# Peptides against a protein of PDB entry 7BBL: the designs that were tried, part 21

Target 1, 86 residues: chain A of PDB entry 7BBL
Amino acid sequence: IAQESLESQEQRARAALRERYLRSLLAMVGHQVSFTLHEGVRVAAHFGATDLDVANFYVSQLQTPIGVQAEALLRCSDIISYTFKP

## One batch from the design tools (peptide; aimed at target 1 L22 A49 L52)

Design b2_p16_5_s4 (made by RFdiffusion4, then SolubleMPNN; from b2_p16_5, 6 letters changed)
Fold by OpenDDE base, seed 1:
Structure b2_p16_5_s4 (fold): chain B 86 residues (1-86), chain A 16 residues (1-16)
Amino acid sequence: as target 1 above (86 residues)
Amino acid sequence: MITTEEFVARALAALA
């Protein structure tokens, strides 16, 4: 029987990571999330909605080093990691 | 802007 190629294994691994990411978004809805951004910047905000095409997070009560924004838009490309309590 | 549910549903479908 033929063995799966390394390329196929990597493809499945990437798909698994993507799925875990997507499911984490569902778990984030309505919860406060702590985001780690570039250059050590950390913010916290309540996750609201997303923009599929532009890849943005619509959040509320965004706590930043310089103040709180009632409503804000976070670009997914600016986010390195995040943590939250489901 | 779309709901997270809608976003995830579409994205998961694309992975299948």
Scores: peptide ipSAE 0.329, ipTM 0.854, DockQ to the pose 0.480
OpenDDE base, seeds 2, 3, 4, 5: peptide ipSAE 0.316, 0.327, 0.315, 0.329; ipTM 0.852, 0.853, 0.852, 0.855

Design b2_p16_6 (made by RFdiffusion4)
Pose (drawn by RFdiffusion4):
Structure b2_p16_6 (pose): chain A 86 residues (1-86), chain P 16 residues (1-16)
Amino acid sequence: as target 1 above (86 residues)
Amino acid sequence: SRTEEFVAAVEAELAA
């Protein structure tokens, strides 16, 4: 059998990476998720959803240094990192 | 709900 092309190999790699990423997003359902935002602000909320094209987060009960926001959208551009415990 | 739609969208992408 002919050798697998480098392009086909790269495609399989993207699929493998994407599948793992998607599983990691599904794993946040029912969990709290913390975030590191601009200015070093640390917040947390109940995970609701993410967009799949751009990593925007839909959350509830967002706890910030100034209060609790019942529903929130944290935009991908607002976030440096997010952390959760499975 | 938004979570249900999110789970369905991820599952559809995994099945693709």

Design b2_p16_6_s1 (made by RFdiffusion4, then SolubleMPNN; from b2_p16_6 with R2L T3V A9R V10L)
Fold by OpenDDE base, seed 5:
Structure b2_p16_6_s1 (fold): chain B 86 residues (1-86), chain A 16 residues (1-16)
Amino acid sequence: as target 1 above (86 residues)
Amino acid sequence: SLVEEFVARLEAELAA
């Protein structure tokens, strides 16, 4: 019985996580997403796209405490978490 | 469109 190296196992794990992430993004397309931002602020917006490297969120109809933004960019660093209903 | 291009990129990476 041959055993896969630890490094190889980690590579497969990273690849699997990346795939899961990408598939989750696909699932978000066309759906409203709820974002939790700093200081307990929660906003909702329709998901448009992300950049796959920086992970910025390009959204529309962003509902904020001060009004609605037709189009907006949410930086990954501003987002604590997000949820959506596929 | 932005969305179409995004989806295409996702699918391309998933297919690789």
Scores: peptide ipSAE 0.463, ipTM 0.890, DockQ to the pose 0.829
OpenDDE base, seeds 1, 2, 3, 4: peptide ipSAE 0.458, 0.461, 0.456, 0.462; ipTM 0.889, 0.889, 0.888, 0.889

Design b2_p16_6_s2 (made by RFdiffusion4, then SolubleMPNN; from b2_p16_6, 5 letters changed)
Fold by OpenDDE base, seed 1:
Structure b2_p16_6_s2 (fold): chain B 86 residues (1-86), chain A 16 residues (1-16)
Amino acid sequence: as target 1 above (86 residues)
Amino acid sequence: SLTEEFVARLLAELAR
């Protein structure tokens, strides 16, 4: 029985993580999400949409340390992690 | 939604 190469195993692992990420975006729609940003900043917002490149998140009711923004744009490069209740 | 359309397309590409 031929053994799968390490490269192929890593490729499958990356694909699995990518799929999990994409499916999480679908689950986020319309829900409040808690985002961890750089420098220990944590915000919460209702997820609205993403762009075609999945590089920007369009959110509403963004709760920041200094106030609430009714509408806002979060760049994926600013986001370290997120959590939400489906 | 637009997000669903975009993500569905990306998932389809991943499955190929």
Scores: peptide ipSAE 0.209, ipTM 0.800, DockQ to the pose 0.412
OpenDDE base, seeds 2, 3, 4, 5: peptide ipSAE 0.198, 0.201, 0.202, 0.209; ipTM 0.796, 0.798, 0.798, 0.804

Design b2_p16_6_s3 (made by RFdiffusion4, then SolubleMPNN; from b2_p16_6, 5 letters changed)
Fold by OpenDDE base, seed 4:
Structure b2_p16_6_s3 (fold): chain B 86 residues (1-86), chain A 16 residues (1-16)
Amino acid sequence: as target 1 above (86 residues)
Amino acid sequence: SLVEEFVARLEAELAR
């Protein structure tokens, strides 16, 4: 019986993870997202889009501790985690 | 719009 190589298995695993990630982004569309940033700072914003390769978040109505920003870009490097209600 | 274009890109990648 032919056995799939380790490299092929890893490739399929990466593809599966990529698909899961993309589907999670699709589920995020049209929803408010809560972001946890450095030093415990938390913000909420309406999800607009990402750069699919870099995972920059383009958002609107960003609620920050000091007020609301109409449009904003959150870089992946600034984000510790995010959650949303689908 | 930005959102519409993003959704289109997502769907295109998921269709591969």
Scores: peptide ipSAE 0.452, ipTM 0.888, DockQ to the pose 0.842
OpenDDE base, seeds 1, 2, 3, 5: peptide ipSAE 0.452, 0.448, 0.444, 0.452; ipTM 0.888, 0.886, 0.886, 0.887

Design b2_p16_7 (made by RFdiffusion4)
Pose (drawn by RFdiffusion4):
Structure b2_p16_7 (pose): chain A 86 residues (1-86), chain P 16 residues (1-16)
Amino acid sequence: as target 1 above (86 residues)
Amino acid sequence: MTQEEFIAAVEAELAA
């Protein structure tokens, strides 16, 4: 059989990377997720959802240095990193 | 996006 084109190989790689990424998002259901925001602020909340095109987070019980926000949307642009324990 | 919608969207993308 003819060799697989480089383009087809790159597509399979993107699919493999995306599938793993999606599984990592599903794994946050029912868990707390912590975030590192701008200015070095560290916060945490109960995971609710993320958008799939852009990594915006929908969370509840967001704990910040100044209080607790019952519902929150942390925009992708607000976040440097997020961390959770499976 | 609700959590239900999120799960359903991720499952649909994985099935694709």

Design b2_p16_7_s1 (made by RFdiffusion4, then SolubleMPNN; from b2_p16_7, 5 letters changed)
Fold by OpenDDE base, seed 5:
Structure b2_p16_7_s1 (fold): chain B 86 residues (1-86), chain A 16 residues (1-16)
Amino acid sequence: as target 1 above (86 residues)
Amino acid sequence: MSLEEFVAALLAELAA
């Protein structure tokens, strides 16, 4: 049986992760999301939108350790992980 | 274009 190349397997894996990511974005729209940032910083905010390359998260009511920020921009590079209740 | 529409389009590209 012809087997898929390693490169093809990697591509498929990346595509699967990308799909899961994109679907998560759809699911979180309008919901409060808990973000884990660098240095163990955790914040919560309502997800608003992303830019056209899905590189930034535009959020509202960002709860930070030092207070609430009405509007904020979270770069994807700043985010380690996130969770939310659909 | 809404985020939903945008993401839907991206998902469609992945499926193609």
Scores: peptide ipSAE 0.082, ipTM 0.718, DockQ to the pose 0.359
OpenDDE base, seeds 1, 2, 3, 4: peptide ipSAE 0.080, 0.081, 0.077, 0.035; ipTM 0.714, 0.714, 0.714, 0.633

Design b2_p16_7_s2 (made by RFdiffusion4, then SolubleMPNN; from b2_p16_7, 5 letters changed)
Fold by OpenDDE base, seed 4:
Structure b2_p16_7_s2 (fold): chain B 86 residues (1-86), chain A 16 residues (1-16)
Amino acid sequence: as target 1 above (86 residues)
Amino acid sequence: MSTEEFVARLEAELAA
């Protein structure tokens, strides 16, 4: 019986993870999201949109330890994780 | 300011 190559399995795994990531972004639209940044910094903001090619998060009402920022741009590389309630 | 600068400021405030 034929079996899938390791490289093909990895490709499918990457595709599946990418799809789950993109679906999470769609689910975030219009919701308040809690972001974990470096060094344990945690912020909350209303999710607006992402620039998938540039890897940016466009958010509003960003609640930070030093105050609220009406509009903000977060680079994906600065985000460790995020959570939200659909 | 850049995201990096913003994060750095937040971290500095938390450390102080």
Scores: peptide ipSAE 0.026, ipTM 0.469, DockQ to the pose 0.025
OpenDDE base, seeds 1, 2, 3, 5: peptide ipSAE 0.022, 0.021, 0.020, 0.018; ipTM 0.461, 0.420, 0.417, 0.420

Design b2_p16_7_s3 (made by RFdiffusion4, then SolubleMPNN; from b2_p16_7, 6 letters changed)
Fold by OpenDDE base, seed 4:
Structure b2_p16_7_s3 (fold): chain B 86 residues (1-86), chain A 16 residues (1-16)
Amino acid sequence: as target 1 above (86 residues)
Amino acid sequence: MSLEEFVARLLAELAA
């Protein structure tokens, strides 16, 4: 019986995770999102957009521990996780 | 191009 190679399975798994990620971006549009950053830093902001390689988050009304920033750029590499209510 | 349109395109590419 033919079976999928390990490498092919990994490729499908990566694709599935990527799809879930992209769908989450669609779901958060227009909503306030809570971001967990490194060193336990937590912020909340309204999601605006991402760049073409989805490497950055362009947000507004960023609530940080030291104040609110009207417009901000969050690098995906700095984000540990995020949550929001659809 | 809106984010929605952009993501839709990416999803289409993944499905291909």
Scores: peptide ipSAE 0.107, ipTM 0.737, DockQ to the pose 0.345
OpenDDE base, seeds 1, 2, 3, 5: peptide ipSAE 0.047, 0.103, 0.090, 0.093; ipTM 0.673, 0.732, 0.726, 0.728

Design b2_p16_7_s4 (made by RFdiffusion4, then SolubleMPNN; from b2_p16_7, 5 letters changed)
Fold by OpenDDE base, seed 5:
Structure b2_p16_7_s4 (fold): chain B 86 residues (1-86), chain A 16 residues (1-16)
Amino acid sequence: as target 1 above (86 residues)
Amino acid sequence: MSLEEFVAAARAELAA
């Protein structure tokens, strides 16, 4: 039986993850999202948009431990995970 | 990037 190459399998896996990621982003549009950042810091913000190539998150009403930022940018490197209620 | 622009771009990629 013909087997796809390891590279092909990896590409397929990446494509699947990318699709799931994009769908999750679309699902959070207009919703408040909880972000887990480094050092256990957790913030909440309304999702605005992302740079799909760099994965920058443009958000509003960012609730931080020290206050609220009306507009904010969360870099992909800042974010460990996120959750939201669709 | 605006929200509208983002949504359009994301959907376009998913449709490709």
Scores: peptide ipSAE 0.506, ipTM 0.910, DockQ to the pose 0.862
OpenDDE base, seeds 1, 2, 3, 4: peptide ipSAE 0.503, 0.502, 0.500, 0.502; ipTM 0.910, 0.909, 0.909, 0.909

Design b2_p16_8 (made by RFdiffusion4)
Pose (drawn by RFdiffusion4):
Structure b2_p16_8 (pose): chain A 86 residues (1-86), chain P 16 residues (1-16)
Amino acid sequence: as target 1 above (86 residues)
Amino acid sequence: SARTEEFVAAVEAELA
């Protein structure tokens, strides 16, 4: 059989990377997720959802240095990193 | 929540 084109190989790679990424998002359901925001602020909340095109987070019980926000949307642009324990 | 249900369903659709 003909060799697989480089383009087809890149497509399979994107699919493999995406599938793993999606599984990692699904794994946050029912867990707390911590975030590192701008200014070095560290917060945490109960995971609710992310958008799939852009990594915006929908969370509840967001704990910040100044209080607790019952519902929150942390925009992708607000976040440097997020961390959770499976 | 509804949003979580929808998120799970969207992730499962992309995985399928």

Design b2_p16_8_s1 (made by RFdiffusion4, then SolubleMPNN; from b2_p16_8 with R3L E6A E14A)
Fold by OpenDDE base, seed 4:
Structure b2_p16_8_s1 (fold): chain B 86 residues (1-86), chain A 16 residues (1-16)
Amino acid sequence: as target 1 above (86 residues)
Amino acid sequence: SALTEAFVAAVEAALA
């Protein structure tokens, strides 16, 4: 029985994760997303798009502790985690 | 928005 190399297995795993990520982005379209930022700050915003290579989030109606931003860019480096309901 | 539409198209293309 032919054995798949470790390298090949890793490549398939990376591909699977990439696909999962991209499909998650599609699922996010049109939904409000909750973001956890540094210092315990949590914000909510409507998903618009992301930068596919660096995962920057382009959002609208960003609800922050000090007000609402109609349009905003959330850099990946500012985000600890995020969640949404499909 | 145009941005969102373009984004969706790009992701779908990547998944095709």
Scores: peptide ipSAE 0.520, ipTM 0.901, DockQ to the pose 0.914
OpenDDE base, seeds 1, 2, 3, 5: peptide ipSAE 0.500, 0.500, 0.514, 0.505; ipTM 0.896, 0.896, 0.900, 0.898

Design b2_p16_8_s2 (made by RFdiffusion4, then SolubleMPNN; from b2_p16_8, 5 letters changed)
Fold by OpenDDE base, seed 2:
Structure b2_p16_8_s2 (fold): chain B 86 residues (1-86), chain A 16 residues (1-16)
Amino acid sequence: as target 1 above (86 residues)
Amino acid sequence: SALTEEFIARALAELA
């Protein structure tokens, strides 16, 4: 029988990934998130907002190995992964 | 621009 085209399948896959990403952001708003950065560096911060254009994470109470920053900006390119408890 | 909860929700609505 008729089958969905490869292009359509790929489009749906991209949409699914985007949706999953956005849902994770929605779930973490205001919560503490653990970010894994390059060189195995891990930090924790409360998620405030993100930037679609530059892909930035605006966070508060950023806990780093050298101290806590009240407000901070994390570049998406610096982030490898993140986890949190909703 | 920055996306807060309301803007993230709007973005999800646009995908649906």
Scores: peptide ipSAE 0.280, ipTM 0.826, DockQ to the pose 0.449
OpenDDE base, seeds 1, 3, 4, 5: peptide ipSAE 0.277, 0.267, 0.277, 0.274; ipTM 0.822, 0.818, 0.823, 0.823

Design b2_p16_8_s3 (made by RFdiffusion4, then SolubleMPNN; from b2_p16_8, 5 letters changed)
Fold by OpenDDE base, seed 2:
Structure b2_p16_8_s3 (fold): chain B 86 residues (1-86), chain A 16 residues (1-16)
Amino acid sequence: as target 1 above (86 residues)
Amino acid sequence: SALTEEFVARALAALA
């Protein structure tokens, strides 16, 4: 029985994850997002925009353990996961 | 290079 190559399968898997990510960005517009960072740190912020070139999240009203920042930049590399209510 | 909704939509289209 014929099947696609391993490389092709991996390509499709990566594409699926990429699509899911991009769609989540669209869904974030106008919503507060909860981010889980390293060291067990959790913050919440309103999504503004993302910069794929630099892998950054531009957010507002960032609630941190020590206070709220009107505007902030979160590096994608610092983010473990995020959740929000569409 | 910040992404707007339209830019994200374009990226999604590229995956189709």
Scores: peptide ipSAE 0.256, ipTM 0.811, DockQ to the pose 0.380
OpenDDE base, seeds 1, 3, 4, 5: peptide ipSAE 0.242, 0.237, 0.251, 0.238; ipTM 0.805, 0.804, 0.809, 0.804

Design b2_p16_8_s4 (made by RFdiffusion4, then SolubleMPNN; from b2_p16_8, 5 letters changed)
Fold by OpenDDE base, seed 5:
Structure b2_p16_8_s4 (fold): chain B 86 residues (1-86), chain A 16 residues (1-16)
Amino acid sequence: as target 1 above (86 residues)
Amino acid sequence: SALTEEFVARLQALLA
């Protein structure tokens, strides 16, 4: 029987992960999101949008250890993970 | 906001 190549399987897996990511962003719009950053830092903010090219998160009401920031830009590279209630 | 609306539209197009 024929079998799909390993590379093709990985390509499909990457595509599926990309779709899941995009759908999560869509579901995140307008919700408060908990972000886990480096060094165990966790912040919460209302999600607005991302820049798919520059990989930035545009958020509001960012709760940080030193207070609340009305509007903020989070670099995707600084984010380890995030959770939210749809 | 305009940014959010544009963002949503872009995502929907990618996921269509």
Scores: peptide ipSAE 0.456, ipTM 0.880, DockQ to the pose 0.639
OpenDDE base, seeds 1, 2, 3, 4: peptide ipSAE 0.444, 0.444, 0.437, 0.453; ipTM 0.876, 0.876, 0.873, 0.878

## One batch from the design tools (peptide; aimed at target 1 R18)

Design b2_p17_3 (made by RFdiffusion4)
Pose (drawn by RFdiffusion4):
Structure b2_p17_3 (pose): chain A 86 residues (1-86), chain P 17 residues (1-17)
Amino acid sequence: as target 1 above (86 residues)
Amino acid sequence: FVTHEMADVQALLAYTA
């Protein structure tokens, strides 16, 4: 059989990477998720959802240095990193 | 724990788009 094209190989790689990423998002259901925001602020909340095109987070019970926000949307642009324990 | 850096997540989403 003819060798797999480099383009086809790159496509399979994207699919493999994406599938793993999607599994990692699904794994946050039912868990708390912590975030590192701008200015070094560290917050945490109950995971609700993420958008799949852009990593915006929908969370509840967001705990911030100044209080608790019952529902929140943390925009992708607001976030440097997010961490959770499976 | 699992940590994802947003710059890497953005690069991944752009690459898999």

Design b2_p17_3_s1 (made by RFdiffusion4, then SolubleMPNN; from b2_p17_3, 6 letters changed)
Fold by OpenDDE base, seed 2:
Structure b2_p17_3_s1 (fold): chain B 86 residues (1-86), chain A 17 residues (1-17)
Amino acid sequence: as target 1 above (86 residues)
Amino acid sequence: EVRHEMAEDRALLAWTA
């Protein structure tokens, strides 16, 4: 029987991780998302859109410790994790 | 509830073939 190469296996693994991420973005639509940023900062915002190439989150009604920002851009590099209820 | 860690995704985005 044919044996898949290690390189192919790695490609599938990376693709699976990417798919998981993208599916979570789809699930964010219409939901408020809680973001954990660096230095323990936590914010909540409504998901708007994502720049898949640049890795940016475009959000609205960003609730920060000092108030609400109507619209904001969150760079993925600034995000440690996020949670939401699908 | 869905929880996602961004570390792996950032690594994937930075990866070049």
Scores: peptide ipSAE 0.491, ipTM 0.811, DockQ to the pose 0.661
OpenDDE base, seeds 1, 3, 4, 5: peptide ipSAE 0.489, 0.487, 0.489, 0.487; ipTM 0.811, 0.809, 0.811, 0.809

Design b2_p17_3_s2 (made by RFdiffusion4, then SolubleMPNN; from b2_p17_3, 6 letters changed)
Fold by OpenDDE base, seed 5:
Structure b2_p17_3_s2 (fold): chain B 86 residues (1-86), chain A 17 residues (1-17)
Amino acid sequence: as target 1 above (86 residues)
Amino acid sequence: EVTVRMADERALLALTA
């Protein structure tokens, strides 16, 4: 039985992850998102927009351990993961 | 509930960088 090459399988997996990521961005618009940052820091904020090329998240009502910021920029490099309810 | 790990996305970007 003919099977996909390993390279083809990996490419398909990457494409699936990319699609999942992009769909999550669309789904999180206007919603509060919980972000897990480095050093155990966790913040919550409403998602506004993102720059896919620059890898920045523009958010509002950022709740941090030291206070709330009306508007903020989160660099994707600072984010470990994010969670939200669609 | 949806959880996304940035490592997954960063890995993709690294491949095209």
Scores: peptide ipSAE 0.438, ipTM 0.768, DockQ to the pose 0.636
OpenDDE base, seeds 1, 2, 3, 4: peptide ipSAE 0.417, 0.421, 0.417, 0.413; ipTM 0.752, 0.756, 0.752, 0.749

Design b2_p17_3_s3 (made by RFdiffusion4, then SolubleMPNN; from b2_p17_3, 7 letters changed)
Fold by OpenDDE base, seed 2:
Structure b2_p17_3_s3 (fold): chain B 86 residues (1-86), chain A 17 residues (1-17)
Amino acid sequence: as target 1 above (86 residues)
Amino acid sequence: EVTVRMSDHLALLAWTA
């Protein structure tokens, strides 16, 4: 019985994750998003835009454990995950 | 509710056209 190669499976999996990420960005525009950062830090902010080349998230009304920032920049490298309601 | 790990974004970086 013919089976898909491991390489092909990996390629499809990566493509699926890429699509999921991109779709999430489209879905969160203008919405509040909960970001989980390193060391257990969690913040909430309204998503503005992302710079795919520089790997940054531009957000507004950033609620951090130490205060609120009207405008802020979150580096993708600092983000573990994010959650939002479509 | 949707949760996305940033590791998903790494898939973009690994993508070569």
Scores: peptide ipSAE 0.518, ipTM 0.817, DockQ to the pose 0.587
OpenDDE base, seeds 1, 3, 4, 5: peptide ipSAE 0.513, 0.515, 0.515, 0.517; ipTM 0.813, 0.818, 0.813, 0.819

Design b2_p17_3_s4 (made by RFdiffusion4, then SolubleMPNN; from b2_p17_3, 5 letters changed)
Fold by OpenDDE base, seed 2:
Structure b2_p17_3_s4 (fold): chain B 86 residues (1-86), chain A 17 residues (1-17)
Amino acid sequence: as target 1 above (86 residues)
Amino acid sequence: MVTHEMAEDRALLAWTA
């Protein structure tokens, strides 16, 4: 019987992962998110928006180990993971 | 609570057709 090509399977898998990511971003809009950064740094901030092309997170009330920033930019490349309550 | 790992997502963002 005919089977889906490996390339097609990979495309579907990539699309599914992308959708999961985007839905996650939509779900956290306006909510506080805990970010785990490199070197064990953990911060919390209210999620505002992303710049998908530049891969940036625009956040507010960023709580860092050294203080709070009213508005800040987090580079996606600096983020290991994030946690939030939907 | 939902935790999301960025490793795969960063790869997706960098991917070009």
Scores: peptide ipSAE 0.437, ipTM 0.775, DockQ to the pose 0.669
OpenDDE base, seeds 1, 3, 4, 5: peptide ipSAE 0.432, 0.435, 0.434, 0.435; ipTM 0.773, 0.774, 0.774, 0.774

Design b2_p17_4 (made by RFdiffusion4)
Pose (drawn by RFdiffusion4):
Structure b2_p17_4 (pose): chain A 86 residues (1-86), chain P 17 residues (1-17)
Amino acid sequence: as target 1 above (86 residues)
Amino acid sequence: DPELEALLDNMSRLKVL
């Protein structure tokens, strides 16, 4: 058989990477997720959902240095990193 | 590839304990 094109190989790689990423998002259901925001602020909340095109987070019980926000949307641009324990 | 760059940026933000 003819060799797989580099383009086809790159597509399979994107699919493999995406599938793993999607599994990691699903793994946050039912868990708390912590975030590192701008200015070094560390917060945490109960995971609700993320958008799949852009990594915006929908969370509840967001704990911040100044209080608790019952529902919150943390925009992708607000976030540097997020961490959770499976 | 912009799509790959956006995917890798999103994946790099995830830290797992």

Design b2_p17_4_s1 (made by RFdiffusion4, then SolubleMPNN; from b2_p17_4, 10 letters changed)
Fold by OpenDDE base, seed 5:
Structure b2_p17_4_s1 (fold): chain B 86 residues (1-86), chain A 17 residues (1-17)
Amino acid sequence: as target 1 above (86 residues)
Amino acid sequence: SPEMAALLAMMGKLVIE
């Protein structure tokens, strides 16, 4: 009986994780997402898209302490955590 | 991989109540 290689199993696992996460992002669409950034900064925005490696979040209507930005880019490194209300 | 690292990081930062 043929056995799937460890590498193949790992590849499937990675794909599964990616899919699950992407589905979570899809659930964010249409909802305002709250982001906790460094230095106690809190912002809210609508999710737009991410790049292929999910390193960057392209968002719209970014509400910051000093105003609203129509479009903005949030890098993974900028974010401590984020959440949304389904 | 770099892309997987970013994915895992962002996934871990998502708070789901």
Scores: peptide ipSAE 0.580, ipTM 0.892, DockQ to the pose 0.659
OpenDDE base, seeds 1, 2, 3, 4: peptide ipSAE 0.571, 0.575, 0.576, 0.576; ipTM 0.890, 0.891, 0.891, 0.891

Design b2_p17_4_s2 (made by RFdiffusion4, then SolubleMPNN; from b2_p17_4, 10 letters changed)
Fold by OpenDDE base, seed 2:
Structure b2_p17_4_s2 (fold): chain B 86 residues (1-86), chain A 17 residues (1-17)
Amino acid sequence: as target 1 above (86 residues)
Amino acid sequence: SPEMARLLEMMSKLRIE
């Protein structure tokens, strides 16, 4: 019987994780997302997109402690956590 | 890979599953 190589199995595992995350991002679309940033700063925004290496989140209607920005770029490395209500 | 590491990081930061 033919068996899938270990390398192929690992590739599929990575692909599965990518798909899982992408589906989560898709679920975020259309909902306000709450972001927890450093120094206890919390903001809310609508998810627009992310770049290929998931380095940045392009968001809209970013509500910050000092005001609202129609369009904004959040560095994913600066995000401590984020959540949304489906 | 760097992108996979970032993906895992962002997955861990998301509180919705």
Scores: peptide ipSAE 0.701, ipTM 0.927, DockQ to the pose 0.625
OpenDDE base, seeds 1, 3, 4, 5: peptide ipSAE 0.698, 0.697, 0.699, 0.700; ipTM 0.926, 0.925, 0.926, 0.926

Design b2_p17_4_s3 (made by RFdiffusion4, then SolubleMPNN; from b2_p17_4, 11 letters changed)
Fold by OpenDDE base, seed 5:
Structure b2_p17_4_s3 (fold): chain B 86 residues (1-86), chain A 17 residues (1-17)
Amino acid sequence: as target 1 above (86 residues)
Amino acid sequence: SPEMQRLLEMMSKMVIE
């Protein structure tokens, strides 16, 4: 019986995870997202994009404790959690 | 890979209401 190689299995698993994540981001589009950052800071914004290495989160209409930024860059490493209503 | 690790981490950080 022909079997898929371990490498191929792992590749499919990675692809499935990437697709799942991207679909969740698509569901996020158009909805305000609440971000929890360090030191108890909470902000809200609309999703714009993320880079290929998942290091940066580009958002718009970022509501911060000191004002609103039309466009902003959030480092994924600075995000503790984020939530939205689909 | 670091990329996949970050992806998994971001997935775990996401909460859908």
Scores: peptide ipSAE 0.688, ipTM 0.922, DockQ to the pose 0.777
OpenDDE base, seeds 1, 2, 3, 4: peptide ipSAE 0.683, 0.687, 0.683, 0.686; ipTM 0.921, 0.922, 0.921, 0.922

